# Peptides against a protein of PDB entry 4U39, part 206

Target 1, 302 residues: chain A of PDB entry 4U39
Amino acid sequence: SIKVIGVGGGGNNAVNRMIENEVQGVEYIAVNTDAQALNLSKAEVKMQIGAKLTRGLGAGANPEVGKKAAEESKEQIEEALKGADMVFVTAGMGGGTGTGAAPVIAQIAKDLGALTVGVVTRPFTFEGRKRQLQAAGGISAMKEAVDTLIVIPNDRILEIVDKNTPMLEAFREADNVLRQGVQGISDLIATPGLINLDFADVKTIMSNKGSALMGIGIATGENRAAEAAKKAISSPLLEAAIDGAQGVLMNITGGTNLSLYEVQEAADIVASASDQDVNMIFGSVINENLKDEIVVTVIATG

## One batch from the design tools (peptide; made by RFdiffusion4, then SolubleMPNN)

Design b2_p30_7_s3 (from b2_p30_7, 15 letters changed)
Fold by OpenDDE base, seed 1:
Parts: sequence; structure tokens; C-alpha cells
Structure b2_p30_7_s3 (fold): chain B 302 residues (1-302), chain A 30 residues (1-30)
Amino acid sequence: as target 1 above (302 residues)
Amino acid sequence: MKILILVVAQGHEDLREKIEEKARELEKKK
């Protein structure tokens, strides 16, 4: 089974966005120290952590409170994650609950023998230096607790969105990028259709790889596959080139008109930008809602 | 480079056979 656990406000917003987009084949768990915020979750499983410590009032933007809250609730987290083959831990770094609790939850998942993938955001620069420093500590702790850690730099989302995008929409786009990171992997495994990933091949590429980078490209028109692939490998979300990556996961999502030629063209572009010795897994997903759009998601590991 | 071609097609069995065929062709070219 695949479980997605949203931790704190940002993680729970991302989980809500995943549920709204009908990401299938995954179980959703919402975790928070704030009981009021947790009640707004669309997740079937809702877990309040650190009820004794916080009284449901949240972590007060303190990562140490988030950490202690997860430690207090360890047995409940273990029971909720038990029997998962794969666990996605999603959170916005820089806050109290997400930053402190996500590494603890990730370690619990890993200790249970699940393939543990972190999908987290760095805060925007405008959220201030304190949040950036807290996020750096949380990311470091996540890196030790996961098999693979995808880090999304929120400031790079501002390069993808219109400059006039309201701050609230920039946060929604961060939630959407978190969704794309989870869905880009989960669809490869969980969507029943044509070639189920051997979960062993995903494990080979993602186990003990540490930091990963994600690129996203979207295009329409005659050369949409090539354009989407080029945008993905040059994505602002990639803090480095995919050159030197030991593993690459690629998802090519299109409408019912997605051709085999387009899938090949996109895969060849990503392969040409990767090392000759790279382990590349690529999936094709048909989404009837995309019409003429192609979405290419690239995850570089190692 | 080990390329694993995965096809997740909702409702399109015909795309599977084509991609599996192409995966086999790519493996033979190595």
C-alpha cells in the first residue's frame, strides 16, 4: 500500500489538493498539532499529534514543539503507517509542525521498512530569515530520515507563475507542485492500467539516494512533447542540472491523443540530458482532463 | 542506462502493446 502523510499546515494543504485532483491508489493521512486546522482536512485519516503538549493550539512556529509532538504520538503514527510499502511525507518547511514532526514521521516510516519519500518545500524568501533557517534544519533532519528527499524551492515557483500572481495563489501553486511530486511517482505504481512498476525498480532508484530534484514542464501544440521535456530538464525547480544524477524518474502525462512518438521524443530528450549510466524509469499516464496539454515530470536522484 | 518504460494508460490497452514493443526495441539496440 501507498500512504501519503501531510504534516502541518502546508502538508495538509497539499494533501487536500491531492484529494481534490482524485489521485488514486493512495491512502491519505493528515497530521497536525492544530486541531482546528486538522478539522479542515479532506483526508479520511486525521491525526492530532502532541495533544498533551500543545492542547491542539499548534506548535507556535517552533520546530522543537513539532518534534516533541510527533514523539508524544509515536505509537499512533506507527499504527497509521503500519503495512505501508511506500510512504510519502509532505510538508512545508520553516513552520513549527511540518519542520519538527515530518522528520520524526519519516523515520517511523523508514523503521517500519517502508520506502520513505519526503516531498517538502523551502519557504519563500519573503517569509523571512527565521523560516529559512528553521527550514534548513528540518531539511537536514529529513535527509537523514528518508530514502529520497525531494526539495521544492518556493522562490523558484515564482519564476514559473505570472509575476502578478497573488501571494495566496503562489502558496496554492506550491501545494500543486507538492501534488505533482507525489502524483508523478504514485501514478507510476498505484494507477492500475498497463505496466505496473515493479516496486523493486522504484526501490532500486529511490532507496538511500538522499536529495532529489524535481523538474516540471507543460506544453501544448505540435511539438508539445519535446517542449514539455525541455522545460522539465531546464525547470527553475531544478537547483542543478540532471547531469550527474544516478537515477531519473520521468512521468509523461497527456490526454487520450498522447502518441507513442511523443512519449519516445520526450524520453529521448530527458535521456540525452542525463548521464549514459543513469538508471531511468519513465511512465506514461493518460489523463482525459489534459486535452491537448502534456505534462512532463522529472525526478533526478543521487 | 537501464530504461524501464512504464505505461499507465487508463482505458487504452493498445498503447501498452506499442510501448512494450518499443521498450523491447530499445533494449535490443543496446
Scores: peptide ipSAE 0.008, ipTM 0.411, DockQ to the pose 0.107
Fold by OpenDDE base, seed 4:
Structure b2_p30_7_s3 (fold): chain B 302 residues (1-302), chain A 30 residues (1-30)
Amino acid sequence: as target 1 above (302 residues)
Amino acid sequence: MKILILVVAQGHEDLREKIEEKARELEKKK
């Protein structure tokens, strides 16, 4: 089974966005130290951590409180993650609960033998230096606790949205990019009745790879596959070129009119931008909601 | 370069067969 665990406010917002977009074949778990915020989760499984430590009042933006809250609730987390083949741990780094608890939860998932993928955001520069420093510590702890850590630099989201985008919409776009990172992988594995990916092949690319970068490209029109692929490999979300990656996972998602030619064209573009010795897995997903759009998600590991 | 083509096509079994065939062709070019 695939489980997505949202940790703290940002992680829970991302999980809500995944549920709203009907991401299939995954179980959703919301984790928070704030009981009121947790009640707003759309996840079927809601877990309050650190109830004794925090009394449901949250972590006070302190990562050490988030860490201790997850440690207090270890047995509950273990039971919720039990039997998962894959666990996505999603969080906004820089806060209290997400920054502190996500590494603990990820380690629990890994110790249970699940393929553990972190999908996390770095805070925007405008959230201040304290959040950036806390996020750096949380990201470092996540790297040790996961098989693959996808880090989304929120400041780079401002390069793909309108310059006049309100702060609230920039956070919503960060939640959407977290969704795209999880969905780009989960749709390859979890879509019922279609080619079951050999979970072993995904495991080969993602196991013990450390940090990963994600690029996203969206396009429409006659050259939409090529344009989406070019946008993905040149995505502002890629802090480095994909040419140095040891592994590349590519998802090409389109509507019912997605052709094999478009899939091949997009894959060839990403392959040409990658190292010759790269281990590349690419998948194609049909999503009827995309109509004429193609979404290319590239995850570069190593 | 190991390229594995994995395709998840809701309602398009015909695309599945073509892509599995293409994946096998890419594996044979190694």
Scores: peptide ipSAE 0.010, ipTM 0.408, DockQ to the pose 0.106
Fold by OpenDDE base, seed 5:
Structure b2_p30_7_s3 (fold): chain B 302 residues (1-302), chain A 30 residues (1-30)
Amino acid sequence: as target 1 above (302 residues)
Amino acid sequence: MKILILVVAQGHEDLREKIEEKARELEKKK
């Protein structure tokens, strides 16, 4: 089974966005130290951590409280994760609960033998130096606790949105990018397709790879596959070129009119931008809700 | 919802052949 765990406010907002977008074949778990915020989760499984420590009042933006809250609730987390083949841990880094608890939850998943993937955001520079420093510590702890860590730099989201985009919309876009990172991988495995990924192939590309980068491209029209692939490999979300990556995971999502030729064109573009010795896994997904749109997600590991 | 997922683990050189092979396998399963 595949489990997605949203940790703290940002992680739970991302999980709500995944549920609203009908991301299929995954179990959702919402984790928080704030009981009121947790009640707003759309997840079937809601877990309050650190009930003795925090009394449901949250972590007070302190990562050490988030860490201790997850440690207090270790047995409950283990029970909720039991039997997962893959675990996604999603969080907004820089806060109390997400920054402190996400690495502990990731380590529990890894110790249970699940393929453990972190999908986390760095805070915007405008959130201040304290959040950036807390996020850096949490990202370092996540890197040790996961098989693969996808880090989304929120400041790069400002390069793909209008300069006049309200702060609230920039946070919604960060939640959407977290969704795309989880969905881009989960759809390849969890969706009952005519070709399921061998979970062994995903495991080979994602096991013990450390930090990963994600690129996203969206396009419409006659050359939509090629344009979406070019946008994905040149995505502002990629802090580096995909050249030199040891592994690449690509998802091509389109409507019922997605052709094999379009899948090949997109795959050839991503492969041509990658090292010749790269282990590439690609998948194509038909989403009936997509009209003329193609979405290409690229995850570069190594 | 018939979500058609084609997944291929490949190096660059054999990408086309495996896409075509898997596509033919998918058409036989319709």
Scores: peptide ipSAE 0.008, ipTM 0.370, DockQ to the pose 0.592
Fold by OpenDDE base, seed 2:
Structure b2_p30_7_s3 (fold): chain B 302 residues (1-302), chain A 30 residues (1-30)
Amino acid sequence: as target 1 above (302 residues)
Amino acid sequence: MKILILVVAQGHEDLREKIEEKARELEKKK
């Protein structure tokens, strides 16, 4: 089974966005120290952590409270994650609960023998230096606790959106990028396909690889596959070129009109931008909601 | 119906061959 665990406010917003977009084949778990915020979750499983420590009042933007809250609730977290083959841990870094509890939850998932993938955001520079420093500590702790850690730099989202985009829409786009990171991998495993990945192949590419970068490209029209692939490999979300990655995971998602030629063209572009010795896994997903749009997601590991 | 085509490639040349092989398998099922 695949489990997605949203940790704290940012992680729970991302999980709500995944549920609203009908991401299938995954179980959703919402974790928070704030009982009122947790009640607003759309997740089937809702877990309040650190009830004795926080009395349901949240972590007060303190990562040490988030950490201790997860440690207090370790047995409940273990029971909720038990029997998962894969666990996605999603959080906004820089806060109290997400920053402190996500590494503890990730370590619990890893100790249970699940393939543990972190999908986290760095805070925007405008959220202030304190959040950036807290996020750096949380990201460092996540690296040790996961098999693969996808880090989304929120400041790079501002390069993709219009300059007049309201701050609230920039946070919604960060939640959408978190969704795309989880869905780009989960659809490759959970959707019965014409070419099944062995979950063993995904484990080989993602196990103990450390930090990963994600690129996204979206296009329409006659050259949509090539344009989407070029946008993915040149994505502002990629802090480095795909050149030098030890592994590449690619998802090509299109409507019912997606052709094998378009899949091949997109795959050839990403492969040509990668090292010759790279382990590449690619998948194609048909999503009836995309109509004439193609979405290419690239995850570079190593 | 969500159709997923997944190809594992160890290199650029293996990508084309696996896509073409799977295309031929799909044409035989129609």
Scores: peptide ipSAE 0.006, ipTM 0.384, DockQ to the pose 0.753

Design b2_p30_7_s4 (from b2_p30_7, 13 letters changed)
Fold by OpenDDE base, seed 5:
Structure b2_p30_7_s4 (fold): chain B 302 residues (1-302), chain A 30 residues (1-30)
Amino acid sequence: as target 1 above (302 residues)
Amino acid sequence: MKILFQVVAKGHEDLRKKLEEEAKKLEEEK
């Protein structure tokens, strides 16, 4: 089974966005130290951590409280993650609960033998130096606790949106990028009755790879597949080029008019931008909610 | 280069089958 665990406010917002977009074949778990915030989750499984430590009042933006809250609730987390083949741990770094608890939860998933993938955000620079420093510590701890860690630099989201984009929309876009990172991988594995990618092949690409880079490209029109692929491999979300990546996961999502030629064209572009010996896994998804839009998600490992 | 192909088609079984057949050919040619 595949489980997605949202940790703290940002992780739970991302999980809500995944549920609203009907991301299939995954089980959702919401984790928080704030009981009131947790009640707003759309996840079937809701877990309050650190109930003795925090009394449901949250972590007070302190990562050490988030860490201790997850440690207090270790047995509950283990039971919720038991039997998962893969676990996505999603969080907004820089806060209390997400920053402190996500690494502990990731380690629990890994110790249970699940392929453990972190999908986390760095805070915007405008959220201040304290959040950036807390996020850096949480990301370092996540890197040690996961098989693969995708880090989304929120400041790079500002490069792909209009300069007049309201602050609220920039946060919604961060939640959407978290969704795309999880969905881009989960759609490759979770959909029953596809060419089952051997979960062993996904494990080979993602196990013990450390940091991964994610690029997203969106396009419309006649050359939409090629344009979306080119945008994905040159995405501002990529902290480096995918050149020399030993493993690539690619998801191509389109509407009912998505052609085999478009899928192949996009795959060839991504492959040509990667190492010659790259292990590339690619998936194509038909989403009826997409009209003329193609979305290409690239995750580079190694 | 090892390319693995997976196609998710919601509501379009014919397109899925076509893409699955083509994906198998691409794997057999590797």
Scores: peptide ipSAE 0.018, ipTM 0.415, DockQ to the pose 0.105
Fold by OpenDDE base, seed 1:
Structure b2_p30_7_s4 (fold): chain B 302 residues (1-302), chain A 30 residues (1-30)
Amino acid sequence: as target 1 above (302 residues)
Amino acid sequence: MKILFQVVAKGHEDLRKKLEEEAKKLEEEK
């Protein structure tokens, strides 16, 4: 089974966005120290952590409170994650609950023998230096607690969105990028394809790989597949080129008019930009809500 | 390079089958 656990405000917003987009084949768990915020979750499983410590009032933007809250609730987290083959831990780093609790939850998932993938954001620079420093500590702790850690730099989202994008929409786009990171992997496993990707092949690419990079490309028109693939491998979300990556996960999502040629063209572009010895897993997804758009998601590991 | 291809088609079984047949050919050619 695949479980997605949203941790704190940002993680819960991302989980809500995943549920709204009908990401199938995954169980959703919302974790928070704030009981009021947790009640707004669309997740079936809602877990308040650190009820004794916080009294449901949240972590006060303190990661140490988030950490202690997860430690207080360890047995409940273990029970909720038990029997998962794969666990996605999603959080916005820089806050109290997400930054402190996500590494603890990730370690619990890993100790249970689940393939543990972190999908987290760095805060925007405008959220201030304190949040950036807290996020750096949380990311470092996540890296030790997961098999693969996808870090999304929110400041790079501002390079993809319109310059006039309201702050609230920039946060929604961060939630959407978190969704794409989780969905891009989960669709490769949870959706019955003819190629049941042996969960062993996904484990080989993601197990103990440390930090991963994510790129997204969107295009329309006659060369949309090639353009989307080129945008994905040169995405502002990539902190480095994918040429040295030992593993690549690729998702090609299009409408009902997505051709085999477009899938092949996009896959060839990503493969050509990767190491010759790269292990590449790629999937094609038909989304009826996409008209003429192709979305390419690339996750580079190793 | 090991390429694993999976087809995820919601509601489009015919497109799935075509992509699946080509995925098998790509695996057999390797």
Scores: peptide ipSAE 0.014, ipTM 0.418, DockQ to the pose 0.106
Fold by OpenDDE base, seed 3:
Structure b2_p30_7_s4 (fold): chain B 302 residues (1-302), chain A 30 residues (1-30)
Amino acid sequence: as target 1 above (302 residues)
Amino acid sequence: MKILFQVVAKGHEDLRKKLEEEAKKLEEEK
């Protein structure tokens, strides 16, 4: 089974966005120290952590409170994660709960033998130096606790959106990028394809790989597959080129008119931008809500 | 959502051939 855990405010917003986009084949768990915020979650499983420590009033933007809250609730987290083959831990880094609790939850998942993937954001520079420093500590702790850690630099989202984009829309786009990272991988595993990917192949690419980079490309028109693939490998979300990656996961999502030729063309572009010895897994997903758009998600590991 | 197909790109030419055969069958059934 695949479980997606949203940790704290940013993680829970991302999980809500995943549920709203009907990401299938995954169980959703919302985790928070704030009981009022947790009640707004759309997740089936809602877990308040650190009830004794915080009294449901949240972590006060302190990562040490988030950490201790997860430690207090360890047995509940273990029970909720039991029997998962794969666990996604999603959080916005820089806050109290997400920054402190996400590494603890990830370690619990890993200790249970699940393939543990972190999908986290760095805060925007405008959120201030304190959040950036807290995020750096949380990311370092996540890196030790996961098999693969995808870090989304929120400042790079500002290169994709209009300069006049309201702050609330920039946060919504960060939640959407978190969704795309989780969905891009989960769709490869959870949805029956014509060829089922062996979970062993995914595990080989993602197990103990450390930091991963994610690129996203969206295009329309006659060359949409090639354009989406080119945008994905040159995405502002990539902090480095994918040419040195030992593993690549690629998801190609299109409407009912997505052709095998378009999938092959996109895969060939990503393969050509990667190392010759790269282990590449790719899948194609039909999303009936996509009309003429193709979305290419690339995750580079190693 | 329907997955069209999943492929391990490098090292599985046999999987590529199976996909091409299944894709042809799906086109012939249409």
Scores: peptide ipSAE 0.010, ipTM 0.460, DockQ to the pose 0.515
Fold by OpenDDE base, seed 2:
Order: C-alpha cells, then structure tokens, then sequence
Structure b2_p30_7_s4 (fold): chain B 302 residues (1-302), chain A 30 residues (1-30)
C-alpha cells in the first residue's frame, strides 16, 4: 500500500489539496499536535501526537516540541504505517510540528521497511529568518531519515506566479506544488498502466538517493508536449540542472486527446537533458479535467 | 484518471524502443 502522511499545518493543507483533487490509490493520514487544526483535516486517519506533552494546543512553533510529540506517539505512528510499501511524508518546514515530527515519522516509516519519500517546502523569505533556520535543521534531519527528499523552495513559486498574487494564493500554490510532487510519483505506482511498472524499479531509482529536484511544466497548443517538457527541465523549482541526475521520474499528464507522439516527444526532451546512463521511469496519465493542457512533472534523483 | 504508459528505461534509445513496441501492440488490439 501507499500512504501519504501530512505532518503539521502545511502538510495537512497539502493532504487536503490531494483529497480535493481525488488523488487515487493512496491512503491519507493527517498528523498534528493541534487537535483543533487536526479536526479540519479531510483525511480518513487523523492522529493527534504528543497529547501529554502539548495537551492538543500545538507545538508553539518549536521543532523540539514537534520532535518530542512524535517520539511520545511512536507506537501509534508505527501502527498507522504498518504494511505500507511506500510512505510519503509531506510537511511545511519552519514550523513546530512539521519541522520536528516529520523526520521522526520518516525514520519510523524507513525502519518498517517502507520506501520513504519526503516532500517538503522551505518557507518563504517573508516568513522570517527564524523559520528559515528551523527549516534548515528539519531538512537536514529529513535527509537522514528518508530514501528520497524533494525540497520545494517556496521563494521559487513567487517566480512562477503573478507579482500581484496575494500571500494566501502563494501558500495555496505551495500546497499545489506539494500535491504535484506526491501525485507525480503515486500515479506511476498506484494505478495499473498499459505497461505495469515493477515496484522494484521504483525502489532502484528512489532508495537511498538523498536530495531530489522537481520541475513542473504546463503548456497548451500544437507544440504543448515539447513546451511542457522544456518548461519542466528549466523550471524555477529546479535548484540545479538535471544533467547529472542518476535517476529520473517523469509524469506526462494530458486530456483524452493526449497522443503517443506527444508522450514520446516529451520523454525524448527530458531524456536528452539527463545523463546518458540515467535510469528513467516515465508514465503517461489521462486526466479529463486538463482538456487541452499538458502537465509534465520531472523528479531528478542522485 | 487513467494511466496509458509506464516505461522503465536506462537511456533514450530504450525509451524509444519500448514506446514503439507498445504503440504497435495498441494498434494490433484495435
């Protein structure tokens, strides 16, 4: 089974966005120290951690409280994760619960033998230096606890959105990018394609790879596949080029009019931008809601 | 939502061959 765990406020917002977008073939778990915030989760499984430590009042923006809360609730986390083949741990770094508890939850998943993928955000610069420093510590701890860690720099989202975008919409876009990171991988595994992907091949690309980069491209029109692929490999979300990547996961999502030629054209562009010896997994997905749009998601590992 | 293709490849040439093989199978099943 595939489990997605949202940890703290940002992680739970991302999980709510995934549920609202009907991401299939995954089980959702919401984890928080704040009992009131946890009640707003759409996840089937809701877990309050650190009930003795926090009394359900949250972590007070302290990562050490988030860490201790997950440690207090270790057995409950283990039971919720039991039998998972893959675990996504999603969080907004820089807060108390997400920053402190996400690494502990990730380590528990890894110790249970699940392929453990972190999908986390760095805070916006406007959230202040304290959040950036706390996020750096949480990201460092996540790197040790996961097989693959996707880090989304929220400041790069501001390069993609309109300059007049309200702060609330910038956070919604961060939740959407977290969704795209999880969905881009989970769609390749959770749903049978015309060609079945072996989970062993996914493990080969994602196991013990450390930090991963994510690029997203969206386009419409006659050259939409090529344009979406070019935008994905040059995405502002990429902190580096994908040319040195040992592994690539690519998802090509389009409407009912998605052609094999478009899939091939997009795959060829991404493969040509990657190392010659790259292990690549690519999948094509039909989403009727995209109409004339193509979305290319690239995750580069190694 | 429906997945059409999932292909594992070690390089660009392997990707093309696998896509071409599946395109042929889809044409034979129609």
Amino acid sequence: as target 1 above (302 residues)
Amino acid sequence: MKILFQVVAKGHEDLRKKLEEEAKKLEEEK
Scores: peptide ipSAE 0.040, ipTM 0.500, DockQ to the pose 0.795

Design b2_p30_8_s4
Fold by OpenDDE base, seed 4:
Structure b2_p30_8_s4 (fold): chain B 302 residues (1-302), chain A 30 residues (1-30)
Amino acid sequence: as target 1 above (302 residues)
Amino acid sequence: MLKVYEREDGSFVLTGKKSEILEYLRKKRE
């Protein structure tokens, strides 16, 4: 089974976005120290952590409280993650619960033997230095606790949205990018009818790989496949080139009119971005909701 | 080794080396 666990406010917002976008084949778990915020989750499983420590009042933007809350609730977390083959841990770094609890939860997942993938955000610069510093600590802890960590630099999101995008919309876009990161992988593994994927192949690419890079490209129109692929490999979300990667996950998702030509064109472009004959998972997914849109997600590991 | 997973709606997943995947896609188009 594939489980997605959202941790804290940002993580739970991302999970809500995943549910709203009908990401298939995964079980959703919402974790928070704030009981009121947790009630807003759309996840099937809602878990309040650190009830004794926080009394449901949240972590007060203190990562140490988030950490202790997860430690307090270790047994409940273990039970919720039991039997998972893969666990996505998603969070917004810089806050209390997400920053502190996500690494603990990730470690629990890993200790249970699940392939553990972190998909987290760095805060925007405008959120302040304190959040940036806390996020750095959380990311460092996540790196030690996961098999693969995707870090979304939120400031880079500002380069892929309109310059006049309101702050609130920037946060929503961050949630969406988290969704895209998880969905880009989960669609390759957990899509109904494709579930027979040999999980060993996934482990080869993602197990103990440390930091991963993610690029996303979206396009419409006549050259949409090529455009989307080019956008993905040159994405501002990529903090480095993917040419040195040991493994690549590529997902091209389109509507019912997605052609093999388009798929091949996109594949060629992405493949050209790597010099080595890398291990690759390549997915072509039909999603009727996309109509004329093509989404290319590239994740480079190792 | 290249592995192919297909769904009725035309969705598919390939696992293997990049070169194998590209070759498969080329042949599938022909």
Scores: peptide ipSAE 0.644, ipTM 0.958, DockQ to the pose 0.893
Fold by OpenDDE base, seed 2:
Structure b2_p30_8_s4 (fold): chain B 302 residues (1-302), chain A 30 residues (1-30)
Amino acid sequence: as target 1 above (302 residues)
Amino acid sequence: MLKVYEREDGSFVLTGKKSEILEYLRKKRE
């Protein structure tokens, strides 16, 4: 089974976005120290952590409280994650609960033997230096606790949205990028009716790979596949070129009119961005909610 | 080794080397 666990406010917002977008084949768990915020989660499983420590009032933007809260609730977390083959841990880094608890939860997942993937955001620069510093500490802890860590630099999101985009919409876009990161992977692995994907192949690409880079491209029109692929490999979300990657995961998603030609064209473009004959997971996905859009997601590991 | 996982809707997942995947896609189109 694949489990997605959202940790803290940012993580739970991302999970809500995933549920709203009907991401299939995964189980959702919402974790928070704030009991009121947790009640707003759409996740089937809701877990309040650190009830004794925080009394349900949240972590007060203190990562140490988030950490201790997760430690207090270790047995509950273990029970919720037990039996998972893969665990996605998603959080907005820089706050209290997400920053402190996400690494603890990730370590618990890893200790249970699950392939553990972190998908987290760095705060926007405008959120302040304190949040940036706290996020740096949390990300460092996440790197030690996960098999693969995707870090989304929120400031780069500002490069892909309109200049007049309200601040609230920038946060929503961050949630959407988190969703895209998880869905880009899960749609390839959790698809019903596929001959059982050998999970060993997934582990080869993602196990003990450390930091990963993610690029996303979206396009419409006659050259939509090529444009989406080009956008993905040159995505502002990529902090480095993918040419040195040891592994690549590529997802091309389109509507029912997605053609094999388009799939091949996109694959050629993404493949040309790497100079090595890397191990790859390549998937085409049909999403009936997409009309003329193609979405290309590239995750480079190692 | 290239592995192919096909779905009923015509979508698919491939695992293997980049070169093997590209070759498969080329042949599948023909």
Scores: peptide ipSAE 0.657, ipTM 0.959, DockQ to the pose 0.861
Fold by OpenDDE base, seed 3:
Structure b2_p30_8_s4 (fold): chain B 302 residues (1-302), chain A 30 residues (1-30)
Amino acid sequence: as target 1 above (302 residues)
Amino acid sequence: MLKVYEREDGSFVLTGKKSEILEYLRKKRE
């Protein structure tokens, strides 16, 4: 089984977006120290952590409280993650619960033997220096606790959106990028009706790889596949080139009109961005909810 | 080794080396 666990406010917002977008083949768990915020989750499993420590009032933007809350609820977390082959841990780093609890939860997943993937955001610069510093500590802890860590630099999202984008919309976009990161991987592994992917192949690309880079491209029109692929490999979210990657996950998602020509064209473009004959997981996924859009997600590991 | 996973709606997943995947996609289109 594949489980997605959202930790804290940002993580739970991302999980809500995943549910709204009908990401299939995964189980959702919402974790928070704030009981009121947790009630707004759409996840099937809702877990309040650190009930004794926080009394459901949240972590007060203190990562140490988030950490201790997860430690207090270790047994509950273990039970919720039991039997998972793969666990996605998603959080917005810089706050209390997400920053502190996400690494603890990730470590629990890893200790249970699950392939553990972190998908987290760095805060926007405008959120302040304190948030940035706390996020740095949390990301460092996450790196040690996961097999693969995708870090989304929120400031790079500002390069993709309109200059007049309200702050609230910028956060919404960050949640969406988190969703896209998880979905880009989960669609490859957990697509309903596909013959069960040999999990060994997934482990080859994602196990003990440390930091990974993610690029996303979306396009419409006659050259939509090529444009989406080009956008993905040149995405502002990529803080470095993917040419040195040892493994690549690529997902191309389109509507029922997605052609093999488009799939091949996108594959060729992404493949050209790497110099090595890398281990690759390549997915072509039909999503009936997509009309004319093609979405290309590239994750480079190693 | 190239592995191929297919769904009835035309969705598919390939695992293997990049070169193997590209070759498969080329052949599938022909």
Scores: peptide ipSAE 0.654, ipTM 0.960, DockQ to the pose 0.883
Fold by OpenDDE base, seed 5:
Structure b2_p30_8_s4 (fold): chain B 302 residues (1-302), chain A 30 residues (1-30)
Amino acid sequence: as target 1 above (302 residues)
Amino acid sequence: MLKVYEREDGSFVLTGKKSEILEYLRKKRE
């Protein structure tokens, strides 16, 4: 089984977005210290952590409280994650619960033998230096606790949206990018009818790889496949080029009119971005909800 | 080794080396 666990406010918002977008083949778990916020989750499994410590009032933006809350609830977390082959841990770094609890939860998943993937955000610079420093500590802890860590630099989101985009919309976009990170992987391995994927191949690409880079591209029109692929490999979300990657996950998603020519064209463009004959997982996914759009997601590991 | 996984709706997943995947896609289009 594949489980997605959202930790804290940002993680839970991302999970809600995943559910709304009907990400298939995964089980959702919402974790929070704030009981009121947790009640707003759409996840089937809701877990309040640190009930004794926080009394459901949240972590007060203190990562140490988030950490202690997860430690308090270790047995509950273990039970919820038991039997998972793969666990996605998603959170917004810089706050209390997400920053503190996500690394603990990730370590629990890893200790249970699950392939553990972190998908987290760095805070926007405008959120302040304190959040940046807290996030740095949380990311460092996550890196030690996961097999693969995707870090989304929120400031880079500002490069892909209009400069006049309201702050609220920037946060929504961050949630959406978290969704895209998880979905880009899960669609390759958890899509119904494709579940027979040899999980060993996934492990080869993602186990003990440390930090991973993610790019995404979306396009419409006659050259939509090429455009989407080019956008993905040049995405502002990529903090470095993917040319040195040891492994690549690529997903091209389109509507029912997605052609093999378009699939090949996108594959060629993404493949050209790496010089080595890398291990690759390549997915071509039909999503009937897409009209004329193509979405290309690239994740580079190693 | 290249592995191919196909779904009824035309979706598919390939695992293997980049060169093997590209070759497969080329042949599939022909």
Scores: peptide ipSAE 0.652, ipTM 0.960, DockQ to the pose 0.892

